# Ledger of designs, part 225: peptides against a protein of PDB entry 3WG5

Target 1, 218 residues: chain A of PDB entry 3WG5
Amino acid sequence: LAKNIVYVAQIKGQITSYTYDQFDRYITIAEQDNAEAIIIELDTPGGRADAMMNIVQRIQQSKIPVIIYVYPPGASAASAGTYIALGSHLIAMAPGTSIGACRPILGYSQNGSIIEAPPKITNYFIAYIKSLAQESGRNATIAEEFITKDLSLTPEEALKYGVIEVVARDINELLKKSNGMKTKIPVNGRYVTLNFTNVEVRYLAPSFKDKLISYITD
Target 2, 218 residues: chain A of PDB entry 3WG5 as posed
Amino acid sequence: LAKNIVYVAQIKGQITSYTYDQFDRYITIAEQDNAEAIIIELDTPGGRADAMMNIVQRIQQSKIPVIIYVYPPGASAASAGTYIALGSHLIAMAPGTSIGACRPILGYSQNGSIIEAPPAITNYFIAYIKSLAQESGRNATIAEEFITKDLSLTPEEALKYGVIEVVARDINELLKKSNGMKTKIPVNGRYVTLNFTNVEVRYLAPSFKDKLISYITD

## One batch from the design tools (peptide; made by RFdiffusion4, then SolubleMPNN)

Design b2_p23_6_s2 (from b2_p23_6, 16 letters changed)
Fold by OpenDDE base, seed 4:
Parts: C-alpha cells; sequence; structure tokens
Structure b2_p23_6_s2 (fold): chain B 218 residues (1-218), chain C 218 residues (1-218), chain A 23 residues (1-23)
C-alpha cells in the first residue's frame, strides 16, 4: 500500500556520475518507504551524457513516480537536465526557470571554445531525446529543437508546447496541481494516477558523501 | 519466487557514468525477471570515482544478488573495479586476473604524470573502501592497503586474504563453487543463500547505446 | 601469470579533457 508520503530532494550542479548516485539514493529511499512519489528539485547547467542516460534509466526503473521539478526560481534544467526531465514521470517548473539547450558537445578546448560533437553523436541524441519525448507523450518536435536549435524555454512556453506538465511556485502548489495527474511514463508497467491528498512531505538531505563529492566537483 | 535464472553480462573498460548505465540496465533486467543472481564479468583499469560510487550504490540497492566476476583471464578489477567488487554481494576472480591498485588520483597532467589526490580525498577513500570491506565481511586491512600501498593481488592471494569469495575458471565453475554461499551484503535486507542448482544462464548483450558509448569513450 | 599492475587511479576531476560527450 502506497503511504501518503512524498519525498523531496534537491539535485544541484553538473550532471555527473555522482549525480546518478544522488538520484539512485533518493529514489531508493522513496521506494523503500513505498512513497506516493519523489520530487527532485533540479537545478543543473548540464553535464555528462553518460551520467544523464544512466539517470534517465534509473528514473524509468523506479518503483514509484519520480517528478522532476525545476526549482527554485532562477534554476535551470539545461542540457542533460532536459533529458532527465523528459525521462521522468512528471515534469514541473517554477516560474523564472528554464529548460532546453540540449546540443551535445565533446567538451571545451583549452581556450574555452566548444568542441562540437560529430554528426553521428548529434544524430544519436536527436533520436534519443525524441524517443524520450514520444515515450512520455511530450512534444518530440520541440525536444528535437532543444538540440538542433539549442532551444531554451520558459515554464509557460514549455507547458504550452507540451514539454512539461505543471508550472508551480512551490512544493505545495506542485502537489495540488499534479494531484490526479497520470504519470507520463509507466511505473512498474502502469501509468499511475498521483494521489497527493493529505500527503506527508519528507525532505531528503544530501548524504555526507553527496556533500563531499559536490564540493570536490564544484 | 526466484526463478532458476542467472544473468551474465560483461562490463569492460573505464568506469564512467556510462558504466553505471550498464550496471543499472543489467541489474534491472535481472530484477524484473526475479533472477537468482546476475554475474557481471568485469574487466576494468579503473575510472571515475563518482561513477564508481554510484555503481556501488546501485549494486547495494539491487533486489537480486550481484556477483562481480573478474573475467576473462588477463582481466583486472583495478582501482574503481576493486571498489565495485567490494560493494557487491559476491566477488569471484578467474585465474590470471588481478584486483587492487585503488589509490585515488585527480587525473593525468599533459605530460602523462599522475596528479596526486590531496590527503583529504585519499583519506576519504581509505575510509570508504574500509567501510565496503567491513560491511561485506571482507579484509578491511587489505582494502586499505589497496590505497596506501597501491596493492594488487592475484586471485589466490585475494581469496587467501579474504578479499574475494571464489576463484573460478568459467561461469559453470563459478556457479558450482558459489552454490550455497551467502551473499556478503544483504539483498533487500537479508543475506541470501545462492541457489544455482539447475539454473538457466542468460547472457545479456550490450545495448546499442552501450556499444556506442563504449566506442566513443574508448 | 603476468599480472599487469595497471596503476590506474580513481579520477575525481570532471575536468579531464577526455572526449566525454556533454549534454
Amino acid sequence: as target 1 above (218 residues)
Amino acid sequence: as target 1 above (218 residues)
Amino acid sequence: MRFIDRDVGLEFTTSEKTAAIRA
């Protein structure tokens, strides 16, 4: 029986293998407690493609709904963050946040210039991001344009274009607005109707390890 | 009811965020099928600490036993691979393999010289690797020496010192020798007795994505 | 049995210029 518990955790910074650890830990805790959902407050400029893909896969394997919430105002789900969001069960954004800019790059040269990804890689991620959008019933055309045009959207635009599901100012508004929504991807093979009536919100803090790695990678 | 199925998958190369994806995918498949266990044939020179820690965490969260098998002969579970092994439910090694050499580094300079990790980081990983060893009932002193002395062991040495549980030439011998062993860490909160009597072995191939990322990171 | 002592340390730095695809 799902408890009327919703977990909230924050993931901030570059998407790395460590970020996967955070996602995994947080989702696992929520799974163990049979939470109604976990909300990940996400603020990222992007990061590693491999880590991103792992995070997406981890989310898709979650036994409970994973809601990506681009939060707080001023935060972004840029690049890798967009893929993660598109791979999640529900996307929300706070006012004053952004999503998009998903063009893959090989990195930065010594002079700080972008090293472009070869067309093969770019095309792979176009297919990948479109797949995420299609699987989640989100706008695959816009998802493609996140790469091809390096498009970035406001919450209102993202909602309008069917990229995200909710615009919410805070956790309470998010819970209120998403109550009764179906997950955009399956949870254990089923689309789940979110029930946030009379839920207990539990906040997860970063582990000591999470803090240390974040400190070292920052 | 656990099916008499054992999955086998290969993970080769540097430990990266992509390697986490491989672990996650493979373990998830095995979990979905309620396999008796998954055996990961591991051959790695090491890699990223963040990815390694994520992989360890993913293994520890597995609903089925994860056996790390350093295979084939000539393979190594070096550096990050050792941590992963120590974080697993059972470690096996094939003859002619190695484990150890776990000293953390910041990377390589332009001239190929090692950039040493600061003492703070080294001490963190000493504590971490000792914790993994202790939690799994393995030799924490040797685990520490994997860092402090950059110690590498043969399968016979690793077995003798209580770092690993099995030396096996192939999957069949591994299954035979590990049959009836308890996992060295809990699965869903319980130490599981492995039952490999009359098991079906299923091999998992890398996904197209896995192949592509491996190809790009190699 | 030739044990190739591959002294491959754990890399902590995200900055390594290895051709890691960033997205």
Scores: peptide ipSAE 0.020, ipTM 0.248, DockQ to the pose 0.061; fails the geometry check
Fold by OpenDDE base, seed 3:
Structure b2_p23_6_s2 (fold): chain B 218 residues (1-218), chain C 218 residues (1-218), chain A 23 residues (1-23)
Amino acid sequence: as target 1 above (218 residues)
Amino acid sequence: as target 1 above (218 residues)
Amino acid sequence: MRFIDRDVGLEFTTSEKTAAIRA
């Protein structure tokens, strides 16, 4: 029986326009090959809100399920990463990772102090993140608190509070646990039941461009 | 009579967090020296919305008038640059420059196609840009059309439509024409009448960091 | 100190570059 394909790709570092290109490339490859899903191993401290929103849109427009996997241990889906995760078809986290801290900021001053976003911007992103949570059937109250309280959660807390769907140590455990789960948002207008019973895992390597940009943004 | 000081600084390239740092540094210097105003020679194709909003906020919080001058000929205050301009105390443009094209986008795909922002984001920025125009007594309808029609204007059009206040070929003409004008937004809660009758122009050079970041974002 | 670039950078660009809202 022709094995269903699951792609796995890594996205690490700041969320930028280049990160969008990575997501787009990875998802496109998986779409073209009619993969069962693509898993994005995500480790980000956050980044640009526009890139984030584009990435969310790209995920939501995917022809296949996109799973965000906060990996490896020590990684985070912080700030922009949390939004991306909440916009995805399934969120998984490895033990020792974190999610949250979503308060928008305008930047850092020369002394390293955070420049606060104006309330209008903050409120916009509160509405946005709540919308993502609501659309995905995740905890919108906690999603809001990622901003208002700058809350960060462990995988266990995130799972407990209904922010994420899976805690898994590795890809194999992720596939095992997510097998038979429904996507938290639609794929082509339908909630898909993931089928990982007979899959081949294919890793997508970062392009040369991907590596270069990651280096520049680190 | 002690000459009033007008600072002039250049900001060129994409609007990023680093661009915010440039604005902050330049404005801070001018504030500390109790300048009559600072003129920012702006040439940008746009950039990050967060950085843009921070820059707008920083301008609006300035202790002195901040004049955005789209300069030199061939330059643009495009996209984020338009927002920044609309958030400033006075907008000037040199002949052969442009303003507008403010539609938010999420990014570019591999084929160079624009990834559209979701309507919610677009609508947010429509409201935002209209607010900036309204607060500054500028043409809010045209400001909206910078997004909805991706409109770009010449200096003559922008002046005619009440988007900008001055068309000037150089700093000297700008100072001459803007002398006696009221700021379009308050400085410390008051609309300031600009006094450029006896001023010394001081140019602020980009820091080494400014030059480096400009190079990376070009 | 991992500076969480929490800057929600909406990008408005006329260039083929993405309106980066940073979050």
Scores: peptide ipSAE 0.028, ipTM 0.286, DockQ to the pose 0.304; fails the geometry check
Fold by OpenDDE base, seed 1:
Structure b2_p23_6_s2 (fold): chain B 218 residues (1-218), chain C 218 residues (1-218), chain A 23 residues (1-23)
Amino acid sequence: as target 1 above (218 residues)
Amino acid sequence: as target 1 above (218 residues)
Amino acid sequence: MRFIDRDVGLEFTTSEKTAAIRA
């Protein structure tokens, strides 16, 4: 029996236009092989709003389930990373990771202080993040509070509040726990039941370009 | 039986004079073929007020129904996009999209702060957006609050408040749900009942010019 | 790094010397 393939790739660092290219490449590879799913190990402090929104769209357009896995322990899906996660087919977090802190900002001043986004922008992203949560059947109240209160959560809290679907220590536990779960958003208009029985796990290495970009954004 | 044609086109990015040309071209093609309707998949963060007003006028002058569809998931009809939607014959939104945040601004300062529009301009656009809502039988109070409170809404909220007519995941669901609906504004002086039974969906690709403009505005 | 939204540029720019209203 041809083993169903699950791809695993890593996205680390700031969310930029180059990060979009990484997501697009990884998902495209998995789509081409008709993988059962792709798991993106995500560790990000946040990044650009435009890139984030494009990444969310790319995930939602995926022909296969995209699982965002906040990994390894000590990693975060902070700010832009939270939006990306909420836009995905399934969210998992490893113990010792975090999610949230989504308030939009205009940047940092020379002294390192936050330049606040105007209410117009903040309200836009409140609506945006709530829509992502609602679409995926996740906690929209908490999603809003990721912005309004700069809320950040542990995996256990995020699971408890219905922000994420799985707490898993590693890929094997993730596959085990998520087996038989329905995607939180449609894949090609259909909710998919994940089938991780007898799967082959394939790790996608970063391209040379991906490595270079990661180096520049670090 | 000659299938009624529904055209689908995409408008993405900032609203500019070139965006007007895109709208005009797409609507003209659909008019020439006596289409049942054209659906414009809209994803915009906003843009120029002058271009926006011209686009609204072009939609209102259409010989066929123009459906503004905020699509795909993660897209928005922000600022200028909201005005365009409110000026259309039917508004649909996909889950995970947003609408609103319509306060006019003069631009951004060097530090990224908003340069506020003077009260005269703000009041002008309050009246304008309210008029669009009233003409289309949509919620004028919420339309005003898109400016005065920088309000932004999810599809579900927008539907609930009577700002939009349809929440749909894709074109097929949109066609199904909007079948038999009356346009919210007249087409050539008449309210039209949409007939999406046994329709052929034709996708209009962006022209080379459209692609170039999208690239420049990104 | 928090959500740096530069480019949600609500550029409601009007053309003439009348201040480009970005919406």
Scores: peptide ipSAE 0.038, ipTM 0.283, DockQ to the pose 0.056; fails the geometry check
Fold by OpenDDE base, seed 5:
Structure b2_p23_6_s2 (fold): chain B 218 residues (1-218), chain C 218 residues (1-218), chain A 23 residues (1-23)
Amino acid sequence: as target 1 above (218 residues)
Amino acid sequence: as target 1 above (218 residues)
Amino acid sequence: MRFIDRDVGLEFTTSEKTAAIRA
């Protein structure tokens, strides 16, 4: 029987317009091959809101399930990363990772203090993150607290509170645990049941362009 | 007047044997050019203890000052990263970064729980991290608490408690603030006063090998 | 002494301050 393909790719660092290009490229490759899913290993401190929103939209327009996996141990889906995760078809976290801390900021002052966003901006992102949680059937109360309380959660807490769907040590355990789960948002207008019983895992390397961009933006 | 050269390079991700190769390559290039210093932009969740100890040793054997800069905003010098920083000639942090959380672990269990290191191992690393702090004239009490209390600090806290020397938004501010500072450990047996008044900044890109390794180890 | 690959796994303490979402 032809093996269903699962792609795995890594996205690390700040969320920028170049990060959008990485998401678009990786998802496009997986779509073209009619993959069962793509797993994005995500480690991000956050980044630009515009890039984040574009990435969420690109994930939601995907022809295949996009699984966000906060990986490896020590990684985080902080700020923009949490929004991206909440906009995805399934969220997984490795042990020793974190999710949350989503308060929008305008930047850092000369003294290293955070420049707070005005209430209008904060309220916009509260509404936005709650909508992502509600649309995906995840905990909208906790999603709001990621902003209002700067809440960060462990994988176990995030699972317990209904923010994420899977805690897994590696890709093999992720595939095993997510097998038979329904996507939390539609794929082409339908909720898909993931089938990872007979899959081939393919790793996507960063392109030369992706590597160059990560170097320029870091 | 011939400009003193300052190199800037990035090291991101898990600390592995390949990370040692990156440190060695970057420092070697800067040594060969008789640079005033090299700044390593560090963002790491931690990694292997053996690789970390080798990196610390390589930094301590450097013929030029090695400045660890926790960068960009959102980055961390977690676990192994803190040890590396404490072993360096100067530590800087960007606003919105963190340092600490140095408790050694043996790994993660099947249930996602941390497998704690036995007391012998924990005590070894307590002694080791305290020695790095003491040798560099940094706060050894806080260094111990990075392990015993899983303490993490903001840049402002780390500066206040005498763990780090500089908080800076970017490379230009880092050079400005660290100008005239003495290295916290010797360079070729002597404490060096940094001179960044007339410097040329040169960026070192990751080699193709460095990029490939980061992809394989992640 | 084989320095056992002690995964000095730092638990990333969640104190990573939220990176700037520039609206």
Scores: peptide ipSAE 0.023, ipTM 0.209, DockQ to the pose 0.073; fails the geometry check

Design b2_p23_6_s3 (from b2_p23_6, 14 letters changed)
Fold by OpenDDE base, seed 2:
Order: sequence, then C-alpha cells, then structure tokens
Structure b2_p23_6_s3 (fold): chain B 218 residues (1-218), chain C 218 residues (1-218), chain A 23 residues (1-23)
Amino acid sequence: as target 1 above (218 residues)
Amino acid sequence: as target 1 above (218 residues)
Amino acid sequence: SRFIDRTVGLRFTTSEKTREITA
C-alpha cells in the first residue's frame, strides 16, 4: 500500500554518473518507504548521454511514480534534462523555466565552438527521444524537433504542444494540479492514478557527496 | 627558443571535463615557459568521449610537444586514454601498463552490464581512431581493432605493432630513449626533433581542484 | 570502483562546459 507520502528531492547541475547515483538514491528511498511518488526538482543544462540513459532506465524501473519538475524559476531541463523528463511518469515545469535543446554534441572546442555529433549519432538520439515521447504519450514530433531544430520551449508552449503535463509555480500547486492524473508511463506494468490527497511532503537533502560534486561541477 | 625544460604532470582517473582543464592548464604552463616538451603521466580507465576529443584537440593545438606516458606500472591508457595517446606527439608506456579497449559504450545498466553503443557510434569512433593513428603515423589497423576486438596491448606489443614509440621504466629512461625522436604529429606545423640533452625536469602538481575531483571520482 | 565508465558520453548540454560522450 502506497503511504500518503510524497518525496521531493533536488537535482541540479550537469548530468553525470553522479547524477545517476543521486537519482538512484532518491528513488530507492522513496520506493523503500512506499511513497505515493517522488518529485525531482530538476535544473540541468544537460550532461552525459550515458548517464542520461541510465537515469531514464532507473526512472522506468521505478516501483513508484517519478515526477520531473523543472524548478525553480530560471531552471531548465535542457538537453539531457529533456530526455530524462520525457522518460518520466509526469513532467511539470515552473513558470520561467525551459525545456528542449536536445541536439547531441561531441563537445566544445578550445574556442568554445560546438563540436557537432555525426549524423548517425544524431539520428540515434532522434529515434531514442521519439521513442521516449511515444512511450509516454507525449508529442514525438516536438521531441524530434528538440534535436533537429534544437528547439527550446516555455512551460506554456510545452504544455500546449503536449510535451509536459503540468505548469505549476511550486510543489503545492504541482500536487494540486497533478492529483488524479495518470502516469504517462506504467509503474510496475500499470498506469497509476496519482493520489496527492492529504499527503505528507518529505524533502530529501543532497548527501555530502552530492554537495561536493555540485560544488565542483558548477 | 625552447628552454632546456621538460614539464612532467600526472593525470589519473576518469577522463572528464575536469581532465580537459588539467590538460589545458598543464600544457599552457609548459607553453608559457617555452618548454622542450611536457610529459603527461597518464593513468585512466577511460571516460567521456567529448572530453577526450577536446583533450586530443588541445594536444594537437599545443605549441610544444606533448608526450603521453602510461605510468606508473599498473596504469592503463584504457579507452579514452588510448585516443588521447594516439592524438599525442609521442606515446610511451612503462612495463606493466596497458593500452587499448576502445569500444565505445553508452554506459552501464543497474546490473553492471554494458550498454552497447549503436553501430553508428562505433563506426564513428572507428573512423576517428583510425584518423588519429594515420595522422600520427601509427598502426591504424591495430587502432581499429582496439574498438572492433576491444583489444588491449602490453607495452611490448604496442611497440612491436607500431602503436607507441617508447617503452620506459621511468622519466629518466623515457627522456633518454626519446631524445632525438621526431614527434609523430606536427608542432606548429612542423615535426619536431625532441632534444632532452641536459634538460631540467619540472614537476607540475595537481591543483586543489584536481585533487578534489580525483578524490570524488575514485 | 566498478564503474569503469567506458561510455560514449554524448553531450546533451546547452552549457559550453558540459562534455557528455564517454569512451
């Protein structure tokens, strides 16, 4: 029986293997407590594609709903963050945030110029991001354009185009608006109707390791 | 005029953006001092391909010879490390080290299994590693096999097959053996004959930031 | 640590500082 508990955790910064560890830790804690859901406040400029794919897989394997919330205002789910969001059970965005810009790159040159990924890599991730969108019942055309046009959207646009499910100013509004929504992907093989009636919100603090990594990567 | 100075710095651990910063810092210091060369003692299990490509580019743009030295015994230039080595002006290995295993992967699953890169990514890096080998006058067939067969070589094998230029037990032997060798790629558009006669060896210590990152990634 | 990140870390970043591809 899911407890009347919702976990909230923050993941900020570049997506790396350490970010995977954060996701894994947070989701595991929430699973162990049989939480109704976990909300991940996500603010990322992007990061590693491998870590991203592992994070998506970890979310998809979650025993409880994982909600990606692009928060606070000024935050982004850029690049890898968009993939993570599209792989999640529900996407929310705060006003003043952004999502998209998913074109894979090989890096930055010394002059700060982007080293483009070869077409074959780009095509792989087009297929991948479209798959995530389709599997989650989200707009696969826009998902593709996140790569092909390097498109970035506002919360209002993302909602309008069926990329995300909720625009919310804060956790309370998110809980209120998402209450009664079905997850966009299955949890343990079933689409779950979220129940945020009379829930206890529990915040998970970043570990010492998480703080140290964040300090170094910023 | 190149000073009678050789810098030696250590780069250990995963190849990341921070590793790029280390390479950039070390090479810049050596360039500023107009060093005869910089030797990077490399011990890496691999890491980020983007960081690797940026590091290769940084080496190729160096105003002085950059020697990759797989050191100490027990060290490896694995995966990304092999690419970096192949992009450098000279490769040396200590006895008891290894090079190769360059097959790109997308990551590790929760169960520790490798997530394979799609063929298109693998083919990209085959072309890339072959280019590095060809440009440096090294064995491109073996470079390809570092990916296709995930081949790893001993120093003796790597030398025999024309992947590397020097097997050396320590910096002194490296300097002695590489003295009079030409760089395998150009420096400022010219192939340089290394002159390690009566050189001052200067060791560059890792920065506080470098130490902190290494502590976290191990 | 078992995590020899042999991954092709493709970058999905909007930040100039973020390097994603692991080899």
Scores: peptide ipSAE 0.092, ipTM 0.341, DockQ to the pose 0.307; fails the geometry check
Fold by OpenDDE base, seed 4:
Structure b2_p23_6_s3 (fold): chain B 218 residues (1-218), chain C 218 residues (1-218), chain A 23 residues (1-23)
Amino acid sequence: as target 1 above (218 residues)
Amino acid sequence: as target 1 above (218 residues)
Amino acid sequence: SRFIDRTVGLRFTTSEKTREITA
């Protein structure tokens, strides 16, 4: 029987329009190959809000489950990364990772201080992040606190509070633990039960363009 | 029977991108020679957070145990150094050393005063350091206090509170005491019992580049 | 929406400062 395919791709660094292009490319490849799912290994300190919102939409429009995996240990799904995770079909975190710190800012002043977002913008993103959490059946109160308290959580805390679904050390453990789980949001209008029995794992590499941009942005 | 090799390398000074390169090089050499472990003699006042996080990831991806040894007496694993230690397979400290003081800062003002990190960043690193501690089975409460109280500990205190695993005066005592210990995080997905019976100790020297950069940054 | 246009320049980042963050 033809083995079901799970794609794995890595996205690291700031969330930008180029990050959207990476998500779009990776998800499209996995969709075209009728993959069982794609796992995105995410390590981001955050980035642009517009790019983040576009990425969330792209994930939600995916024809296959998109699993956000905060990996490897030491990685973070910070700020924009948290929104992306909350917009995905399943969130996993490796031990030694973090999630949260979602308060929007306008940027940094010349002295390195944060330029605060006005209340109107902050309130918009509070509503937005709560909506993502509610839609996915995740903890909307904690999601709000990611902004209002700039809260950050460990994997264990995030699991405990119902922010994420899986703590896993590696892809093999992730596949094992998530096998038989339902997606937290629908795929093509239906909640999907993940089937990771007898799957082939295929790793996607960054394009040349992706590598070049990463080199410039790092 | 071919003697098991333990590599020893020294990393001193500020944590920077160049420090990452040193870690990567040293660990790679030890991996290539299938060493039983590498011991990094660490003396750092701290440094860049991004470099620190990359170093932690590199350690956690090591194919062999990486032991962080705060050495010699008078040395510190301050700030970034504490995170690195907490991300490692085993922490040892020599008498007369210190660990902690992990509060993130944005830098120093013209008058030499600390520019405080905003709560967003502080909370992020609280979650991060707690995650490292929890993953390694070390004291996450104390790890948090390294930030929230800017706590610093002696080797004896750190051992008592379950932050570190070994107090040792030198490499010979370290090898003796750590022989038969399990790594605090997995190596290639498995917790390893250290075997330092009949080992050859090999010291790695800084590269020419490492020496040059150290000279420039000191 | 006009609101999305206002999100242009908004950052959800710990990063730009993490490079400058000394820990």
Scores: peptide ipSAE 0.100, ipTM 0.350, DockQ to the pose 0.125; fails the geometry check
Fold by OpenDDE base, seed 5:
Structure b2_p23_6_s3 (fold): chain B 218 residues (1-218), chain C 218 residues (1-218), chain A 23 residues (1-23)
Amino acid sequence: as target 1 above (218 residues)
Amino acid sequence: as target 1 above (218 residues)
Amino acid sequence: SRFIDRTVGLRFTTSEKTREITA
């Protein structure tokens, strides 16, 4: 029986236009091979809002399920990373990770203080993040509070509140726990049941370009 | 019978990118020799959050148990040091040491006053530290209070509250008391029972590079 | 489209500060 393929790739660092290119590349490879899913191991403190929105769109246009996995322990899907996760087909977190803190900012001042986003922008992203949560059947109230209260959650809290679907220590546990789960958003207009009973895990290495970008942005 | 090796190394001073390199070096040496464990004698007032998070990840990726030992008497695992400890496989403290005081700051003003971190950042680290505590089965309420109340604990208090696992006066007492304990987090996906019944203690000296870095940062 | 142009400057970062954040 042709083994179902699950791709695993890593995205670490700030969300930028280059991060979009990484997502696009990884998802495209997995699509071309008709993978059962791709798992993106995400560790991000956040980044650019434009890149984030483009990444969300790219995920939602995926021909295969895209699982965002906040991994390894100590990683975060912070700020922009939370939006990306909420736009995905399934969210998993490892123990020791975090999600949230989504308040948009214009940047940092020279003294390291936050330059606040104007209310118009904040309200836009409140609506946006709530929409992502609602579309995926995740907790839209908490999604809003990621902005309004700058809320951050542990994996256990996020699972409890219905923000995420899986807490898993590693890829094997993730595959085991998510087997038979339906995607939280459609793939090609249909909710897909994940089949991880007989899968080959294939790791996608970062390209040289990806490594260079990471080096520049870190 | 091949003697089980336990490595002991010291990390003292501020947590920086160079401190990460020290952790990585020490753990790598112990991994290469298939040590039963490595004990890191930690004395830190804190440091950079990014370096701290990377150190936590490195510890959690260790192929062997990493024990954080707040030592000698008078030492502290303050701020970043507490996070590192909470991310480790076992925490020990010597009498006369302290742990906690984890409130993130942006830095110090020229007059020595603290520049407060914005709520977004504080909440992020609250979630992060709670996640570390929860993953390791340690007291997540106290972990949060290390930030929200700037709480600091004695070894006896930390043990009582389930923040740490061992109070020990020296390495020999630590080995004796921790013998047969399970790691608080997995090693290669499995909780390991520490076997210190027939161990050779090997001390890792700081490299010349480590000494130079310590000299520059102290 | 014009609202997106303003998002170019928007950062959802905890990162730049995590470098400067001491814990």
Scores: peptide ipSAE 0.093, ipTM 0.350, DockQ to the pose 0.117; fails the geometry check
Fold by OpenDDE base, seed 3:
Structure b2_p23_6_s3 (fold): chain B 218 residues (1-218), chain C 218 residues (1-218), chain A 23 residues (1-23)
Amino acid sequence: as target 1 above (218 residues)
Amino acid sequence: as target 1 above (218 residues)
Amino acid sequence: SRFIDRTVGLRFTTSEKTREITA
């Protein structure tokens, strides 16, 4: 019986236009192979809102389920990462990770102080994050509070509050726990029940370009 | 007589945090050598507002005059580039270049359509760009219209309207025309009269890191 | 990158020490 394929790729670091390219490349590969899903192991402190929005849109246009997995322990889906997660078909977190802290900022001043976003920017992203949560059937109130209270949650809290779907220590546990779950948003207009019963896990390595960029930006 | 040094460096491409690093590095080198000025040959379609604001602040904190030179012909100081220019000690443009088009956007959708910034974001940047213009004694009305009308100007128009200080075909003409001009903003709390009578022009090459990043991001 | 042009570049970063990775 031909095993269904699940791809696993890592995205680590700041959310940028390059991160979009990584998402696009990884998802495209998985789409081409008609994978059951792709799992993106995400570790990000945040990044650019524009890139984030593009990534969300790319995920939503995916022909296959995209699972955001906040991994490994110590990783975070902070800020932009939270938006990306909320825009995905399923969210998982490893123990010892975090999600939230979504308050938009304009940047840092030279002294390292935060330049606050104007209220209307904040309000825009409140509406946006709530929309993502609502569309995915996740807790929109908590999503709002990720901004208004700069809230950050543990995996257990996030699960409890209905922000995420799975807490898993590793890929094997993730596959086991998510097996039979419905995607939180549609894939090609339909909610899909994940089938991880007889799957081959394939890890996607960073491209040469990916490695080079990571080397330069680290 | 020890010649005063004028550094010239190129910044080309999108405005990012990396662009900030380039500005910081270049200005720091010039500061360390007590240069008369540094000329940044700028060619940018725009970029990140956060990076832009940091760059502006870095320029304003410079111990030496920073001249933004929109160069070569065909180049632009578009969007973020305009803000950077307006935050600098002197603006020059080569014939056939442009400045303006400063309307903030949230990004591009997957279909390439612009995601409009909320009105309050736009208003924030209107206030910001006007402040830069006012502080530098440049045309704040036109600065506003760079956003509200998405206005773009030729060098001749920009000079005419009091947005920029110099139109010059090359570095030699720039030095000649700007000689004796006062900086539009203070250097270390004082307006400086530029002295380009007996200067050595030193070109700063991109660092290895700069080249690598450019190679990856191009 | 087409996505950086003319953008507000709003950031969602939690750490001041995070190296700004730009595409």
Scores: peptide ipSAE 0.102, ipTM 0.342, DockQ to the pose 0.332; fails the geometry check

